Peptides against a protein of PDB entry 3T7K. Designs and how they scored, part 78

Target 1, 248 residues: chain A of PDB entry 3T7K
Amino acid sequence: KAEKILARFNELPNYDLKAVCTGCFHDGFNEVDIEILNQLGIKIFDNIKETDKLNCIFAPKILRTEKFLKSLSFEPLKFALKPEFIIDLLKQIHSKKDKLSQININLFDYEINGINESIISKTKLPTKVFERANIRCINLVNDIPGGVDTIGSVLKAHGIEKINVLRSKKCTFEDIIPNDVSKQENGGIFKYVLIVTKASQVKKFTKLINDRDKNETILIVEWNWCVESIFHLNVDFTSKKNVLYQKK

## One batch from the design tools (peptide; made by RFdiffusion4, then SolubleMPNN)

Design b2_p15_7_s4 (from b2_p15_7, 7 letters changed)
Fold by OpenDDE base, seed 5:
Structure b2_p15_7_s4 (fold): chain B 248 residues (1-248), chain A 15 residues (1-15)
Amino acid sequence: as target 1 above (248 residues)
Amino acid sequence: MDPTWDPSIDPELPD
């Protein structure tokens, strides 16, 4: 059926998209439309897997979803597109207007607002955002909204290698892992990096660390610190936004 | 094709 529908076009574009959807198309696509999209070089995946070499995200806007945050770790993210791209494309294809010899849909007309070339260019870098920031190992409190698995998965996609989950009520100093990064010449390395949710946790962890490992560097941040870093694909250590405690 | 968003299936991560 898809072949018959597409037969009216002399030439078919190859968009070469390997995409996931977020904030749209929760009901998926019918079989015919999936086949049509496939013939146009558009493959939509349900989940993000590294092996799929995803290069595209469909979303109505910038979202704080797991998929959207992870899409900024694609290598590279080639396109961030509004769902209207698919809608308009399928609408043209299913149109009964006899005179459509060609599909006239331009990807660039459907860019998500706020995902600019600066962001896209950073996805071409050989390193991940937290890797560039010398953050390899982090401590994450177990009571973080969104769950440690989801948040951890996002952080790992962006270059954090090890996530240590802290039981905030029972943890001791020995439960806190250091950020084992080789001393790089040019960057302040925080020995202890923690993501917390409450002011009480800041007090607890700062005390534990300062009592046992005096004068070491500490960075305690909120989840929003990570989100902002991801959205900008850059860690700004000069900003105090979403930083709860820092010791240099 | 319904481009609607169901946050129950695809939630934004909280603050």
Scores: peptide ipSAE 0.507, ipTM 0.896, DockQ to the pose 0.887
Fold by OpenDDE base, seed 1:
Structure b2_p15_7_s4 (fold): chain B 248 residues (1-248), chain A 15 residues (1-15)
Amino acid sequence: as target 1 above (248 residues)
Amino acid sequence: MDPTWDPSIDPELPD
């Protein structure tokens, strides 16, 4: 059926998209439309797997979903597109207007607002955003909204190698792991990196660390610090936004 | 917003 529908076109584009969707198309596509999309080089996956070499995200706007955040870790993210691309494409293909010899839809007309070429270009870098920032091991409080598994998965996608989950009420200094990055001389490495949710946790962890390891560098941030870093694919250590405690 | 979006299945992560 898809072949018959597409037979009216003398030339078919190959978009070469391996995509996931977030904030759209939860009901998926019918079998015919999936086949049509496949013939146009558009493959839509339900979940993110590294082996699938995903290069595209469909979303109506920038979202704080797991899929959207992880899409910025694609190698590279080639396109971040609005769902209207698919809608308009399928609409044009199903249109019975006899004179359409070619599909005339440009991907660049459907870019998600706020995902610019600068962001896309950073996804071509050989390193991930937190790797570039010399953050490999972090401490995460167990009561973080969204859950440690989801948050941890996003962070790992962006270069965090080890996530230590802290039991915020019962943890001791010995439970806190250092960011085991070889101290390069250029003072930008924090020995202890923590993601917390409450001011009381800041007080607790700063006390624990300072009492036992007084001369070490500490970075305590909110989850939003990570999100902003991901959205920009850059860690701005000059910004105090979402930083709860910093000791250089 | 796509009316087919179900935040319960694909939620935005909280602040």
Scores: peptide ipSAE 0.498, ipTM 0.883, DockQ to the pose 0.595
Fold by OpenDDE base, seed 3:
Structure b2_p15_7_s4 (fold): chain B 248 residues (1-248), chain A 15 residues (1-15)
Amino acid sequence: as target 1 above (248 residues)
Amino acid sequence: MDPTWDPSIDPELPD
């Protein structure tokens, strides 16, 4: 059925998209539309797997969903597109116009607002955002909204290798892991990096660390610090936004 | 298909 529909076009574009959807198309696509999209070089996956070499995300806007945040770790993310791309494409294809027509839909007309070429270009870098920031090992409180598994998965996608989950009420200094990164000349390396949710945790962890490991560098941030870093694909250590405690 | 965002199905991670 898809072949018959597409036979009306003299030339078919090959978009070469391997995509996931977030904030749209929750009900998926019918079998015919999936086949049509496949013939146009558009493959839509349900979940993110590294083996699929995903290069595209469909979303109505910038979202802080797991999929959207992880899409910024694609190697590279080629396109971040609004769902209207698919909608308009399918509408054109299903149009019963008798004349041999070309599909004239430009991907660039459907870019998600706020995902610019600067962001896209950074996804071509050989390193991940937190890797570039010399953040390899972090401490994450167990009571973080969204859950440690989901948050941890996003952070790992962006270059954090080790996530130590802290039981906020019961943890001691010995439970806190150092960020094991060799000192690089041009980057502030924090020995202890923590993601926390409450001011009480800041007080607790700063006390524990300062009492036992004096004069060490500490970075305590909110989850939003990570989100902003991901959205910009850059860690700005000069910004105090979402930083709860910093000791250089 | 309605491209509207439904956070109940595909939630944003909380602040």
Scores: peptide ipSAE 0.504, ipTM 0.893, DockQ to the pose 0.854
Fold by OpenDDE base, seed 4:
Structure b2_p15_7_s4 (fold): chain B 248 residues (1-248), chain A 15 residues (1-15)
Amino acid sequence: as target 1 above (248 residues)
Amino acid sequence: MDPTWDPSIDPELPD
């Protein structure tokens, strides 16, 4: 059926998109539309897998969803597009009234607001955002909203190699792992990096670390610190936003 | 095909 529908076009574009959707198309697509999209070089996946070499995300806007955050770790993210791209594309294809010999849909007309070329260009870098920031091992409190698995998965996608989950009420100093990275010549490395949810946790962890490992560097942040870093694909250590405690 | 955002199915991660 898809072939019959597409037969009216002299030339079909190849968009070369391997995409996931977030904040849109929760009901998916019918079989015919999936086939149409596939013939146009658009493959939509239900979930993010590294093996799929995803390069595109569909979303109405910048979202804090797992998929959106992970899409910024694609290698590269070629396009971040509004769902209207697919809607308009399928509308043109299914239109019987339009004696269109060609599909006239330009990807660049459907870019998500706020995902600019600067962000896209950073996804072409050989390193991930937290890797560039010399953050390899992080401590994460177990009571983080969204769950440690989801949060951890996002962080790993962006270059965190080891996530140590802390039982905030029962943890001791020995449970806290150091950020084991080699010192770069010009970059401050934090020995201890922690993501916490409460001020009480800041007090607890700062005390534990300072009492046992005096004079070491500590970075304690909120989840929003990570999110902002991901959205910008850059860690700004000069900003105090979402930083709860910092010792250099 | 529903292009609308449904946070109940695809939630944003909370602050």
Scores: peptide ipSAE 0.505, ipTM 0.895, DockQ to the pose 0.909

Design b2_p15_8_s1 (from b2_p15_8, 6 letters changed)
Fold by OpenDDE base, seed 2:
Order: C-alpha cells, then structure tokens, then sequence
Structure b2_p15_8_s1 (fold): chain B 248 residues (1-248), chain A 15 residues (1-15)
C-alpha cells in the first residue's frame, strides 16, 4: 500500500533520520505510515539505544523528558524537529488533490524552538558536556525526583562515568566519592560534586566533607543545574543559578 | 500549538 501511495512521486527524498519521539505520537503510527516514513529514510524507534545511532528527535518543544535530554547527547544530533514535520509530510503524501510531483517539505522549517545551530553544532564535539566540564564522578541523593536510575542514565549519556547514590539519612563521609579527574592546568576541578534536593543535605554534606577533607573543592547543585547544562551543552561555572554550595 | 504529553514519560524536574 505504501508503494502504491508513493508511486505518484517521481523522486522521493531520503531524509536519513533515525529518530525517537517525546511529547508527541504517543499512540504511534499505523503500519502504512511507518512504511511510508521508512521509504523516505525516516525510522522511528521506541527507545534510545546506542547501537541505533540515533540522530533525530521529534518533540513539540524543549522538554525535560529522559528522551529529550538524552537526544542532546546524540553523536551528532542532526535534527530536533517538531512533530508537524511528520504530520505535514504524511498529509502531503496522502493528499490526492495535490498535483505535486515532488515532496516539498524542508526539515529546516520544523526546528524545535530554542534548539538552534549553536546547540546542534556542539553535539558534533568529540566530548560530552560534563566531560568537558571535568565532571566524571558525582554523588546523587537517593530521594531525587525522577529516580536515581533515570537521572543517572541521563547524566551518563552526557559524560558522567560514575554515579554514586547517597542515602541521605545514613550516609557518612566514607560514602562520598571524589570526582576523580586528572588535573588540567586551566580547568576548575571540583573534588566533590553532589546533586541534592534539600538544604538540609547541603548542610550535612558540607559538614562531612569539611570536617574530614579540609580545603577541598566542593560543588553542590540542584538537578536543574544539570538540565540547564544539558540544554546549553555547556557548563557555566560563573552562574550561581541552581548552585547551592560552591567552594573553589 | 501541538503539545501532547505522555503521562508515562514524565518531565524530569520543574520548569
């Protein structure tokens, strides 16, 4: 059926998209439309797997979903597109009234607002955002909204190698892991990086660290600090936004 | 504007 529908076009574009969807198309696609999209070089996956070499995300806007956040770690993210791309594409293809010999849909017309070429270009970098920031090992409190597994998975996608989960009520200094990175001459390295949810945790961890490992560098942030870093694909250490405690 | 959120795919953190 898809072949018959597409036969009216003299030339078919190859969009070369390997995509996931977030915040859209939750009901999926029918078999014919999936086949049509496949013929146009658009393959949609249900989940993110590294082996799939995903290069595209469909979303109505910037979202804080796991898929959206992870999409910014694609190598590269070629396109971040609104779902209207698919909608308009399929509409044009199914249209019997259009005397169009060609599919006239330009990917660049469907960019997600706020995901610009500057962001896309950073996904071509050989390093991940937290890797560039010299953040390799972090401590994550166990009561983080979204769960440690999901949050941890996002962080790992963006270059965090080790995530230590802290049980906030029972943890001791020995449970806190250092950020084990080689000292780069010109980069601020924090020995202890922690993601926390409460002010009480800040007080606890700062005390534990300062009492046992005096004069070390500490960065304690909220989850939103990570999100902002991901959205910009850059860590801004000059910003105090979402930073709860910083000792240089 | 097209905006359909999936309750099974939560947003992580507050906007």
Amino acid sequence: as target 1 above (248 residues)
Amino acid sequence: SYDVLDPNEPQLGTE
Scores: peptide ipSAE 0.344, ipTM 0.822, DockQ to the pose 0.504
Fold by OpenDDE base, seed 1:
Structure b2_p15_8_s1 (fold): chain B 248 residues (1-248), chain A 15 residues (1-15)
Amino acid sequence: as target 1 above (248 residues)
Amino acid sequence: SYDVLDPNEPQLGTE
């Protein structure tokens, strides 16, 4: 059926998209449309797997979903597109207007607002955003909204190697792991990095660390600090936004 | 509406 529909076109574009969807197409696609998309070089996956070499995300806007956040870790993310791309494409293909010899839809017309070329270009870098920031080992409180597994998975996708989950009420200093990055002489490395949810946790962890490991560098942030870093694919250490405690 | 988010895909940190 898809072949018959597409036979009306003299030339078919190859978009070369391996994509996931977030915030759109919850009901999926029918078999015919999937086949059509496949013939146009558009393959949509249900889940993110590294082996699939995903290069595209469909979303109506910038979202804080696991899929969207992880899409910014694709190697590279080639396109971040609005769902209207697929809608208009399928609409054009199913159109009975006899005169359509070619599919005329440009991917660049459907870019998600706020995901610009500067962001896309950073996904071509050989390193991940937190790796570039010398953040490899973090401490994460167990009461983080979204759950430690989901949050941890996003962080790992962006270059964090080790996530230590802290039981906020019962943890001691010995439970806190250092960010074991080879001390490059250039003073931009925090020994302790923590993601917390409450001001009480800031007080607790700062006390624990300062009492036992004096004069060490500490970075305590909220989850939004991570999100902003991901959205920009850059860690701005000059910004105090979403930083709860910093000791250099 | 594409503005309706799937409850199975929560936005992290907006809770």
Scores: peptide ipSAE 0.345, ipTM 0.827, DockQ to the pose 0.472
Fold by OpenDDE base, seed 3:
Structure b2_p15_8_s1 (fold): chain B 248 residues (1-248), chain A 15 residues (1-15)
Amino acid sequence: as target 1 above (248 residues)
Amino acid sequence: SYDVLDPNEPQLGTE
């Protein structure tokens, strides 16, 4: 059925998209449309798997979903597109107007606002955003909204190698792990990096660290610090936004 | 409209 529908076109584009959707197409696509998209080089996956070599995200806007955040870790992310791309494409294909010899849909017309070429270009870098920032090992409080597994998965996708989960009420200094980046030559290394949710945790961890390791560098941030870093694919250490405590 | 997100796909840190 898809072949019959597409037979009216003398030439078919190959978009070469391996995509996931977030915030759109919750009900998926019918079998015919899936086949049509496949013939056009558009493959949509339900979940993110590294083996699928995903290069595209469909979303109505910048979102803080797991899928969207992880899409910025694709190698590379080629396109971040609005769902209207698929909608308009399928509309054109299903149109009974016989005179359409070609599909006239340009990917660049459907870019998600805020995901520009500068962001896309950074996904081509050989390193991940937190790797570039010399953040390898972090401490994460166990009461983080979204859960440590989901948050941890996003952070790992962006170059965090080790996530130590802290039980905020019961943790001691010995439970806090250092950010082991001794082999990295770049300045701005924090020995202790923590993601926390509450001011009381800042006070607690600051005290624990300073009492036992007085001269060490500490970075305590909110989850939003991570999100902003991901959205920009850059860590700005000059910004105090979402930084709760910093000791250089 | 895509204003309503899937409840099974939450936005992280918006709670």
Scores: peptide ipSAE 0.344, ipTM 0.825, DockQ to the pose 0.446
Fold by OpenDDE base, seed 5:
Structure b2_p15_8_s1 (fold): chain B 248 residues (1-248), chain A 15 residues (1-15)
Amino acid sequence: as target 1 above (248 residues)
Amino acid sequence: SYDVLDPNEPQLGTE
């Protein structure tokens, strides 16, 4: 059926998209439309897998979903597109009006607002955002909204190698792991990096660390610090936004 | 409307 529908076009574009959707197309696509999209070089996946070499995200806007946050770790993210791209494309294809010799849909007309070329260009870098920031090992409190698995998965996608989950009420100093990175000459390396949810945790962890390791560097941040870093694909250590405690 | 997100796909940190 898809072949018959597409036969009216002399040439078919190949968009070469390997995409996931977030905040749109919750019910998926019918079989005919999936086949049409496939013939146009648009493959939509349900989940993010590294082996699929995903290069595109469909979303109505910038979102804080796992998929959207992880899409900024694609190598590279080629396109971040509004769902209207698919909608308009399928409408044009299913239109019974005049013999359209060509599909006239331009990907660049459907870019998500706020995902500019500066962001896209950073996805072409050989390193991830937290790797560039010398953050390899972090401590994550177990009461983090969204859950440690989801949050941890996002952080790992962006270059954090080890996620240590802290039981905030029961943890001791020995439970806190150091950020084990080789001292590079020019980068501010924090020995202890922690993501926390509340002020009481800041007080607890600062006390534990300072009592046992008085002269060490500490960075305690909110999850929003990570999100902002991901959205910009850059860690700004000069900003105090979403930083709860910092000792250099 | 795309403003209604899938409950199975929450936004992280907007709670």
Scores: peptide ipSAE 0.344, ipTM 0.826, DockQ to the pose 0.450

Design b2_p15_8_s2 (from b2_p15_8, 5 letters changed)
Fold by OpenDDE base, seed 5:
Structure b2_p15_8_s2 (fold): chain B 248 residues (1-248), chain A 15 residues (1-15)
Amino acid sequence: as target 1 above (248 residues)
Amino acid sequence: SYDVLDPNEPQLGEE
């Protein structure tokens, strides 16, 4: 059926999209539309797997979903598109207007607002955002909204190698892991990096670390610090936004 | 409406 529908076009574009959807197309696509999209070089995946070499995300806007945040770690992210691209494309293909010899849909007309070329260009870098920031090992409190697995998965996609989950009520100094990075000549390496949810946790962890490991560098941030870093694909250590405690 | 997110795909953190 898809072949018959597409037969009216003399030439078919190849969009070369390997995509995931977030915040749209919750019900998926029918079999015919999937086949149509496939013939146009648009393959939609249910989940993010590194082996699939995903290069595109469909979303109505910038979102804080796992998929959206991880899409900024694609190598590269080629396109971040509104779902209207698919809608308009399928609408044009299913149109009974006899005079359509070609599909006239431009990907660039459907860019997600706020995902600009500057962001796209950074996805071509050989390193991940937290890797560039010398953040390899972090401590994550167990009561983080979204869960440690999901949050951890996002952070790992962006270059964090080790995530230590802290039980905030029971943790001791020995439970806190250092950010074990090689001494780089440039940029302040924080020995202890923690993502916390509450001011009480800041007080607890600062006390534990300062009592046992005096004069060490500490960075305690909110999850929003990570999100902002991901959205910009850059860590700004000069910003105090979403930083709860910093000791250089 | 694309403004309604999938409950199975929550946003991580508050805007």
Scores: peptide ipSAE 0.342, ipTM 0.818, DockQ to the pose 0.499
Fold by OpenDDE base, seed 2:
Structure b2_p15_8_s2 (fold): chain B 248 residues (1-248), chain A 15 residues (1-15)
Amino acid sequence: as target 1 above (248 residues)
Amino acid sequence: SYDVLDPNEPQLGEE
């Protein structure tokens, strides 16, 4: 059926998209539309797997979903597109009245607001955002909204290698792991990086660290610090936004 | 504007 529908076009574009959807198409696509999209070089996956070499995200806007956040770690993310791309494409293809001999839909017209070429270009870098920031090992409190597994998965996608989960009520200094990175001459490294949810945790962890390892550097941030870093594909250490405690 | 959020795909953190 898809072949018959597409036969009216003399030339078919190959968009070369391997995509996931977030915040759109929750009901999926019918079999015919999936086949049409596949013939146009658009393959939509249900979940993110590294082996699929995903290069595209469909979303109505910037979202804080796991899929959206992870899409910014694609190598590269070629396109971040609004769902209207698919809608308009399928509409044009299914239109019997359309005298168009070719599909005339430009991917660039459907860019998600706020995901510009500058962001896309950074996904072509050989390193991940937290890797560039010399953040390799972090401590994550167990009461983080969204759960440690989901949050941890996002962080790992962006270059954090080790996530230590802290049981906030029972943890001791010995439970806190250092950020084990080689000292490069250019760029301050924090020995202890922690993502916390409460002011009481800041007080606890700062005390534990300062009492046992007094002269070391500490960065304690909220989850939003990570999100902002991901959205910009850059860690701004000059910003105090979402930083709860910093010792250089 | 097209905006359909999936309740099974929560946003991580407050906007």
Scores: peptide ipSAE 0.345, ipTM 0.820, DockQ to the pose 0.516
Fold by OpenDDE base, seed 3:
Structure b2_p15_8_s2 (fold): chain B 248 residues (1-248), chain A 15 residues (1-15)
Amino acid sequence: as target 1 above (248 residues)
Amino acid sequence: SYDVLDPNEPQLGEE
């Protein structure tokens, strides 16, 4: 059926998209439309798997979903597109207007607002954002909204190698892991990096660390610090936004 | 309109 529908076009574009959707197309696509999209080089996956070499995300806007945040870790992310791309494409294809010899849909007309070429270009870098920032091992409080597994998965996608989950009420200094980046020469290295949810945790962890390891560097941030770093694919250590405690 | 997010895809953190 898809072949018959597409037969009216002299040339078919190959968009070469391997995509996931977030915040759109919750009900998926019918079999015919999936086949049409496949013939146009558009493959839509349900979940992110590293083996699928995803290069595209569909979303109505910048979102803080797991899929959206992880899409910025694609190698590279080629396109971040609004769902209207698919909608308009399918509408054009299903149009009974006999005179359409070509599909006239340009990907660049459907870019998600706020995901510009500067961001896209950074996804071509050989390193991940937190790797570039010399953050390999972090401490994460167990009461983080979204859950440690989901948050941890996003952080790992962006170059954090080890996530230590802290039981905030019961943890001691010995439970806090150092950020082992001793081999990296360039940039501000924080020995202790923590993601926390409450001011009380800041007080607790700063005390624990300062009492036992007085002269060490500490970075305590909110989850939003991570999100902003991901959205920009850059860690700005000059910004105090979402930084709860910093000792250089 | 895509204003309603899937409850199975929560946003991580407050906007």
Scores: peptide ipSAE 0.340, ipTM 0.816, DockQ to the pose 0.487
Fold by OpenDDE base, seed 1:
Structure b2_p15_8_s2 (fold): chain B 248 residues (1-248), chain A 15 residues (1-15)
Amino acid sequence: as target 1 above (248 residues)
Amino acid sequence: SYDVLDPNEPQLGEE
């Protein structure tokens, strides 16, 4: 059926998209439309797997979903597109207007607002955002919204190597792991990096660390600090936004 | 509406 539908076109584009969807197409696609998309070089996956070499995300806007956040770790993310791309494409293909010799849909017309070329270009870098920031080992409180597994998975996709989960009420200093990055002499490397949810946790962890390792550098942030860093594919250490405690 | 989020895909943190 898909071949018959597409036979009316003299030339078919190859979009070369390996995509996931988030915040759209919850019901998926019918078999015919999937085949049509496949013939146009558009393959949609249900889940993110590194082996699939995903290069595209469909979403109505910037979202804080696991899929969206992880899409910014694709190598590279070539396109971040609105679902209207698929809608308009399929609409054009299913149109009975005899005179359509070519599919005339430009991917660039469907870019997600706020995902610009500057962001896309950073996904071509050989390193991940937190790797570039010299953040490899972090401490994560166990009561984080979204759960430690999901949050941890996103962070790992963006270059965090080790996530230590802290039981905030029961943890001691010995439970806190250092950010074991080789001290570059001139680099503002934080020895202790923590993601917390509450002000009480800031007080607790700062006390624990300062009492036992008083001269060391500490960075305590909210989850939103991580999100902003991901959205920009850059860690801005000059910004105090979402930073709860910083000791250089 | 394509702007409706799937409850199975929660947003991580508040906008």
Scores: peptide ipSAE 0.342, ipTM 0.819, DockQ to the pose 0.526

